# Ledger of designs, part 6: peptides against a protein of PDB entry 6DSZ

Target 1, 361 residues: chain A of PDB entry 6DSZ
Amino acid sequence: NYVVTAQKPTAVNGCVTGHFTSAEDLNLLIAKNTRLEIYVVTAEGLRPVKEVGMYGKIAVMELFRPKGESKDLLFILTAKYNACILEYKQSGESIDIITRAHGNVQDRIGRPSETGIIGIIDPECRMIGLRLYDGLFKVIPLDRDNKELKAFNIRLEELHVIDVKFLYGCQAPTICFVYQDPQGRHVKTYEVSLREKEFNKGPWKQENVEAEASMVIAVPEPFGGAIIIGQESITYHNGDKYLAIAPPIIKQSTIVCHNRVDPNGSRYLLGDMEGRLFMLLLEKEEQMDGTVTLKDLRVELLGETSIAECLTYLDNGVVFVGSRLGDSQLVKLNVDSNEQGSYVVAMETFTNLGPIVDMCV

## One batch from the design tools (peptide; made by RFdiffusion4, then SolubleMPNN)

Design b1_p8_3_s3 (from b1_p8_3, 4 letters changed)
Fold by OpenDDE base, seed 3:
Structure b1_p8_3_s3 (fold): chain B 361 residues (1-361), chain A 8 residues (1-8)
Amino acid sequence: as target 1 above (361 residues)
Amino acid sequence: MSPLPLPK
């Protein structure tokens, strides 16, 4: 009897950090195809708490904290459009993952977008937004007592959305997105009306951005606005201020992932297709009236890691590098460089055994 | 010294 120990998936396709197990615990959550791994971050390293099997490949995984919740909830969307909101509960030694809400958000009509599934959550937890199909934006309202995730579609005139985020500090939920048309790539904003189930005109737009603009980062207050990352340039826009940089170092390889380091959006980790790790810095200027404005953008090379599919800053300069193509890593960021000029030191490496074909027997 | 202050 060859007990084919079904090898667990090792390729990482998503990771998030937050307070999922309790208000006080710092957690790392890792998506590996159909598996969710939950860790507590400790001074001694990652402590495993729970592994959860999902009914499908995880396509979206986001932590969010609705008003009045003491800890984060987890939104998951699978590649087959099954959505759920999960809560961690512990009673003594008994650990349970509770489904607060669930639903299937598949449409009968629509072209699945070539750039895949995008899922985003409004920073004020008013709604979840989904780009699943070309020319549609799906909205899931976030109501506390709703066990059934109901969604509606809003028609999007822009058929080829590259990336989309909700902005911070907006009176109404506001999306910012990069899209492509025959004239090039552009950035646009829309307000989302839950009442009317339509888009209203957003606060700003930027036509004719860099041709390879691929990512939107929503920036928290006090800066607000968004960062647009391309192949050759990084730009900031908030409606009132525009700033662009074109550091030569980012032209060598495409930036493919990002993660916010500081809660106020002053620093971001960036990973490229060569496994280079960068820090993007937002330099602040404090005005005489106490307002904070963006003075400058700067990019610094930290070092090299495995090629990141996802990045998440934990604490105390420790970063989890989730890799699909290589081994995942825990790395330490140092204040001083080593003899090779690197600020990155590998602490732990997690062997990637490659794509496990889920042979459903 | 690194021009990058790390979060404490």
Scores: peptide ipSAE 0.018, ipTM 0.605, DockQ to the pose 0.171
Fold by OpenDDE base, seed 1:
Structure b1_p8_3_s3 (fold): chain B 361 residues (1-361), chain A 8 residues (1-8)
Amino acid sequence: as target 1 above (361 residues)
Amino acid sequence: MSPLPLPK
């Protein structure tokens, strides 16, 4: 009986950075189909800590830190709607991944959304939001003592949500989303009432955004608000300030992923379908009263990488490029360009063997 | 082009 050790999946479909193993460790977590790989980021590179098999393809993977937790917890949702919250525990040499909570969040009735599963976490850790089906927003309240992930649905009038995020700095949990109707694409906000299990009117909306607006980035304080990324334009809105840019360079290929570099939201990495890596910069203006406002948006081409499915900034200008279509990479961002005008240097490349067609023999 | 301020 040759146990053909099924080759481990190599295509990356998600990555996140945070403090999962400890408060002090910087971790890179990589989703490869049903597998979760956990690394510690070191000066020498990525140190493997643990690999975890999941009961299904990972569809959502997000780190979050509830009030009073010393380190981040991991939320995972599978493509079969199994949800869990995971905690890393180490006792000497023994490493355990503990399931703190779990549940199945599948609905009996609903059309799965064409844009796939979206999972988001409120920055204040009040709830998890899920867009699984058209016309529904699922809420999982975050409670420390609840081992069973219970969810409820709120009806969305907007049937075709493209992307959704929770905003920062809101008294109540507030979502910002791009949606499509017969008149085009629009941005809207809703407050989420846990008590009444309904939406209330959000702080702002923007009608008639770019027709190909595809991504929402929630911007932390001091800026607040959101960035909307399209094919031709990048826009910022926070209710009071609106700013749009249309840099010609982004028209060449669709931006497909993003990652925040700075905790204050002053810089973001952007990856397109050609493997180009950009930096989006938020230029600040400090007012006489100490208020920070957005002065300008700028996009700079950094260089070329593998086509990113996901990006995550680690530390010291090191970026992990998670690729589904090509080899994943660790890249270094440099202040000075090379002779070819690139600010990107590949440090390490992780061979993607492609989809192992499980030939069931 | 002003060099991108990489985090030092």
Scores: peptide ipSAE 0.022, ipTM 0.635, DockQ to the pose 0.164
Fold by OpenDDE base, seed 4:
Structure b1_p8_3_s3 (fold): chain B 361 residues (1-361), chain A 8 residues (1-8)
Amino acid sequence: as target 1 above (361 residues)
Amino acid sequence: MSPLPLPK
């Protein structure tokens, strides 16, 4: 009986940064197929804290902090629709990952969406939203006392959702999504009523966006609204203000991932299919009444990395580049460019051994 | 092009 010790997966499927181990610790969490790796970010680099085996491939991994929690909780959804909310607990040297809530959110009826599983959390932690199947939006209400994740579906008239996020600064939980119909791609918003279990009309819509619009970024206050990323254009909309840019540099390769750098949404990292790393910048204008509005958008090329599946800004200009196709990296962003004009320096590289071919011998 | 101010 050769126990082939299955090599640990090395390809990164997702990464998230937050305060999971404590209120003070900065953590990097990495999803590698069925494995969750938890690190503390230190001045010396990444310190491993815990590895957790999941009962399936991680499809969604998001940190969130409900009101009255001192640290972040972790939401995980697997590819087999097992959902859980996890809490880190340390007692001396004993580290435990506590399941606060769990449930299976699979539907018996529905076509799995071609663009895969999307999971999002309301910024005010009122609900989790899931796009699992075409024409359905699943809602998991967040309640502190609920150990069982109960979900309900709301029908979406828009069958071909490309991406969806919750917006910031909304009185009711509000989603913003890109969808495709026979006329092209469009952006729409809906308010989600927990009480009535239905959608209400959202604050705004934008018909006929770029044909290849693929990503929605929810922008925090004071700007609010959303960024829509396409192949040729980047657009901003918040209901009152619209702005679009079409920088030629983004046409060379498709942007595939993003991460917010500043808590106020002034800067975002963008990664493309060639491993180019960009900074998207939101220029602010302060009005006489003290309101902050978006003045301009700009994109700057920072340098080249491994092809990112996910990006996360850590601290002090350090970025984790999670790669599925290549080696994951810790990179440093510098103020000054090198001789090649790059602002990116590789600090550490994590070897990707490639897909585990299940050779059934 | 002014270097992007990195978050300190």
Scores: peptide ipSAE 0.019, ipTM 0.625, DockQ to the pose 0.163
Fold by OpenDDE base, seed 5:
Structure b1_p8_3_s3 (fold): chain B 361 residues (1-361), chain A 8 residues (1-8)
Amino acid sequence: as target 1 above (361 residues)
Amino acid sequence: MSPLPLPK
């Protein structure tokens, strides 16, 4: 019996940056199938801290900080609908990952959505939202004292949700989503009532967006609203203001991932299916009353990387490029371009050995 | 145009 030591997975299917190990540490968390890798970001690079085996493929991985927490908590959902909230605890040299809450959120009835699992967290940490099945939006209320993740479903009339996010700056938790119907793709918003367990009318909608609109980015204050990314266009809407751009450069390949660079939502990284890295810039205009409004949207090509499954900005212009199809990378963004016009320099490359085919011999 | 200053 040759015990083939199962190679560790190398393909990245998720990454997130935050303060998980402490309030002061900047962490990079990487999901590789069933494996979670935790790093501290240092001036010298990534320092490995802990590896965690999960009881299933990681489908959602999000950091969030409830009120009164000094550091971020980690929400994980597996492909088998096991949900948990994890906390990092260190006591001297002993490092523990503590499960603060857990639950299985699988429904017995429902069609699994073709676009897969979507998990989102309200920016004010009031709830987690899950799109698991067509025609359902699952809500997990966030309660500090509850070790059991309880969920309920709200019926969603829109059966074909493409992407969904929680908006910022809303009195009630508010979702913004792209959906498809026989007439095309549209954007809609709903308020989520925890008390009544229903949707209320959201602040705005946008019918007949681009046919290939695929991603929603929630924009923090002061801008608020959302960015909608398509194949040919990028649009912004906040209920009062609409702005659209159609830069020819994005038409060459589909944008597949994004990450916010600035806390105020002034800049976002975008990655496409050819490994091109872009910066999306929100240009502000300050009104005489001190109100900040969006003046313009701009896209700049930064350079080329591995094809990103996920992107996360670390610090000092360093970006982690998580790749499923190729090697993951740490890259440096520079202010000045090289001779080829690229602002991207590879700092470190992490070899992807591809899928481990379990050859049952 | 030079890209906006990178966050420090």
Scores: peptide ipSAE 0.017, ipTM 0.624, DockQ to the pose 0.186

Design b1_p8_3_s4 (from b1_p8_3, 5 letters changed)
Fold by OpenDDE base, seed 4:
Structure b1_p8_3_s4 (fold): chain B 361 residues (1-361), chain A 8 residues (1-8)
Amino acid sequence: as target 1 above (361 residues)
Amino acid sequence: MSLLPEPK
């Protein structure tokens, strides 16, 4: 009986940064198929803390901090629709990952969406939203006392949702999504009523966006609103202000991932299918009344990396590039470019051994 | 504007 020690997965399919181990620790969490890796970010690099095996492929991984929690909690959804909320606990050398809540959120009826599973968390931690099936939006209310994750569905008339996020600064939980119909791609918003278990009309919509609009970025206050990423254009809308740019440099390859650099949403990293790394910059204008508005958008090429499945800014210009197709990297962003005009320097490379083919022998 | 955050 050859116990083939199953090689640990090396392809990265998700990454998040936050304060999971403590309020003070900066963590990098990496999803590699069924494996979760937890690191502390240090001046010397990534310090491994814990590895966790999950009962299925990780499809969603998000950090969130409910009101009155000292550190972040972790939401995980698997490809088999097992949901959990995890907490890190350490007592001396003993490290435990505690399940605060769990549940299976699979529906008996529904067409799984072709664009895969989307999971999002309200910035005010009122609910989790899930797009699992066409024509349904699943809501998991966040309650501190519930060990069992209960969910309900709201019917979504828009059958072909491309991407969805919760907006910031909304009195009620509000989603913003890109969808496709026979007339093209559009952006719409809905308020989510927990009480009535229905959608209400959202604050704004934008019909006829770019045909290849593929990603929604929720922008925090003071700007608010959302960024819509297309193949040829990047647009901003917050209900009052609209701005669009079409930088020629993004037409060369499709942007496939993003990550917020600044807490106020002034900068975002963008990665494309060729491994190019960009900075998206939001220029502010301060009004006489003290309100902050978006003045302009710009995109700058930083350099090249492995093809990112996910990006996360850590600290001090250090970025983790999570790659599914190539080697993951820890890279440094520099103020000055090198002789080739690149601002990116590889600090560490994590070898990707390719897909584990579970050959059942 | 600097492309990078100032080092903390």
Scores: peptide ipSAE 0.011, ipTM 0.535, DockQ to the pose 0.168
Fold by OpenDDE base, seed 5:
Structure b1_p8_3_s4 (fold): chain B 361 residues (1-361), chain A 8 residues (1-8)
Amino acid sequence: as target 1 above (361 residues)
Amino acid sequence: MSLLPEPK
C-alpha cells in the first residue's frame, strides 16, 4: 500500500495583508487552492501561525474591519459559492478560526461569468458585493448579529462586467465598474440602495474607455475616484478630474494584478504577465483652499519577479509576490537601483511544485 | 534582511 502523501498545493491564487491575528500583528494570508496559510510578518521574516483547510477552492479572500472591531475579519468565498466570515481567536496556546457567519450564495438561474468570480467589500463595511453571474450583482448586507449570510440580487443592465470595486468617500455604497457592450468598453458607477434593493444613478460615468480596460482600482480619500488600467493606458477619474497616461512600457505586457502601497492611495504596485513589477505614483497638488487634487500619474519600472497572480505590500519596502505559474517570492524594494537598473531584490523564494495531478488510480 | 524595522 503506497500511501502517496498528496503534496500540499504550492500554487498561490490569492494573498492579503492586514491585522487578522491581533490589532498589532501584521499578517500575510495566502490562499493555495483549498488551503489558507496565515503568517505573522516579523523583523526576522514570515512566521507561520496556522493553516486552515477550506471545503472548496478559495475564489475570494478579503480582510475587512467593521466599525468597533479591534482587528480584521476575513471574508472567504469558495468556487462553489460557499461564503464565510472568519475571526481569529487565540486563548493561550489554543488557536481557533471561528466562523462568525456563513451561507451559500449560489443562484439556481444565471450564467456564470466568463471572467470568474469577483468579490468586493464596501470600505465602510456596509455590504459585500459579488459578481457571480452575468447581469446580476449580488449584495450581502453586513450585520454584526447575523450568523447567516443572506444575499439578494440586483439586476445589472450591463451584462459583461470586466471588473468592479466599491468607491471610497461615498454617502451610499457606490460601485465603479468596467463593462463591455457592442460599442466597446465603458466605466459606470451605481449607488446601491440596501433599503430599496436597487441601483441608483452613480456620481459619474466614462463612456468609450480603452478597448482593453481590464481593472478598476478604488482610490481612497483625499483623491477619491478610481484608476482604470488598460493595455495601453492608465486613467484616473473622480467625477470632477480626469487624467490619462499612456506610458509605452506598459504596452509590452498586460498588467494583471495590483496592490495599494500607501494608505492614502499615493502609490500602487502593478504586475504584468511577464513578471515585470511597476510602481504607479499619484502626484498631489495642494490648492490654496487646502483641497488636495491629483496633479499627475507616473509609472516606474521597478524590476522583474515571478509572474504575479497577486501582490501585497507588507512593510519596509517588502512585497509578497504570489505566483500561480512560478515560484512565489518575498522581494525588497530599494531606493537605489542595482547594476542592472533593478530596484527589486529577491529575499526568499517559495518553490511551486505545480498542480497536484490527482491520478485517481 | 529584516522585513520589519528591528524593535527599538
Scores: peptide ipSAE 0.017, ipTM 0.589, DockQ to the pose 0.087
Fold by OpenDDE base, seed 2:
Structure b1_p8_3_s4 (fold): chain B 361 residues (1-361), chain A 8 residues (1-8)
Amino acid sequence: as target 1 above (361 residues)
Amino acid sequence: MSLLPEPK
């Protein structure tokens, strides 16, 4: 009996940062197939805290802080539609990951979306939204006392959703999504009624966006609204302000991931399929009434990294580059460029041993 | 290289 010690997965499927272990700790959480790795970000580097085996491939991993929680909770959805909310508890040296809530959110009827699973959390922690199946938006109401994750579906008229996010600063939970129809790609918003379990008309829409518009970034206040990333263009819309740029540099490779740098949404990291790392900058204009509006959008090439599946800005210009195709990296963003014109310096590289071929013998 | 600024 050869006990082949199954090699642990090394390919990164997702990463998030927040305050999961405590209110004060900055954490990096890394999803590697069925494995969750939890780190504390320290002055000395990434300190490993816990590794957790999940009962399935992690498809969604999001940190959120419900009102009155001292630290973030972790939402996980697996590729087999097992949902859970996890809490970190430490008592002295004893570390436990506690399941606060769980449920299976699989539907008996529905076409699984070809673009995969999308999971999003309302910024005010009112609900979780899931795009699992074409023509359905699943809602999980967030209730603190509920150990069982209950979900309901809302019918979505738009069958081909490309990406979806919750918007910030909305009285009701409001989604913004890119969808495709026979006329092209479009952006639409809907308010989500928990009471009526239906969509109401959202604050704005934009028909006929770029044909390859693939990502929605919800922008926090004071800007609000959303950024739409395409192959050739980056657009901002908040209902009142529209702005588009078409920087030639982004046409060379498809942008595939993003991460917010500044809490106010002034800067975002963008990664493309060639491993290029960009900074997207939102230039503000302060109006005489004290309102902040978007003046301009700018994209800067920072340098080259491993091909990012996910990006996470940590602190002090340090970025984790989670890679599925290559080695994950910890990189430093510098103010000044090197001799090659790069602002990126690799600090640490994490070897990717490739896909674990589960040879089911 | 330090990830976080050293606490002053």
Scores: peptide ipSAE 0.008, ipTM 0.529, DockQ to the pose 0.090
Fold by OpenDDE base, seed 3:
Structure b1_p8_3_s4 (fold): chain B 361 residues (1-361), chain A 8 residues (1-8)
Amino acid sequence: as target 1 above (361 residues)
Amino acid sequence: MSLLPEPK
């Protein structure tokens, strides 16, 4: 009896950092196809806490903290449109992952979007937004006592959305998105009315952005607004201020992932298709009235890693590099460069065995 | 190498 120990998936397709196990614990959560791995980040390294099998490939994984929760909750959406909100509970040595809410959010009618599933959470935890189908934006209201995730659709006039995020500091939930039409790529905003189940006009728009604009980063207060990442340019817009840079170094390879380092949105990690790791810096200017404005944007090359599918900053300059194509890594960011000019040192490498071909024998 | 700063 060869117990073919079914090899566990090793390719990483998502990672998030937050306080899932407790208010005090720093956690790393890793999605590997249908598996969720939960770690506590310690001074000694990653301590495994729990591994969970999901009923489908994880397509969206986001931590969020509703008002009055002591720790983060986990939203998961599968590739088959099963949604759940998970809570970690520990009682002594007993560890349970509790489903607080669940639902299926599949529509009977709609074209699945070519850019795949996008799931986003409002920073004030008013709703979850889903771009699943062309010309539709799905909303899941976040109600504390609702065990059933109910959703509704709002029609989008913009059929080809590239990326979408909720903005920070908005009175109503506000989305910012890059879309493509026959004239090129554009950025637009909409307010989302939960009451009327419709879009209202957003605070700003930018027509005719870079042709290869591919990612939206929502920037926290005090800056607010969004960063738009292209092939040749990085732009900031908040309705009042526009700033663009075109650093030659980013033209060499496409940026494919990002992660916020500082809670105030002053620094972001960027990863490209060659495994180069960058720092995007937002330089602040403090005005005489105490307002903080963006002075400049800067990009610095930190070094090289495995090709990142996802990045997450942990703490103390440690970054988890989640890779689908190569080995995942824990890396240290140093203040000083090595003899090769790199600020990146590999601390640990997690072997990727590649796609598990389920040979049904 | 310590991932986190040693608890003060």
Scores: peptide ipSAE 0.018, ipTM 0.597, DockQ to the pose 0.091

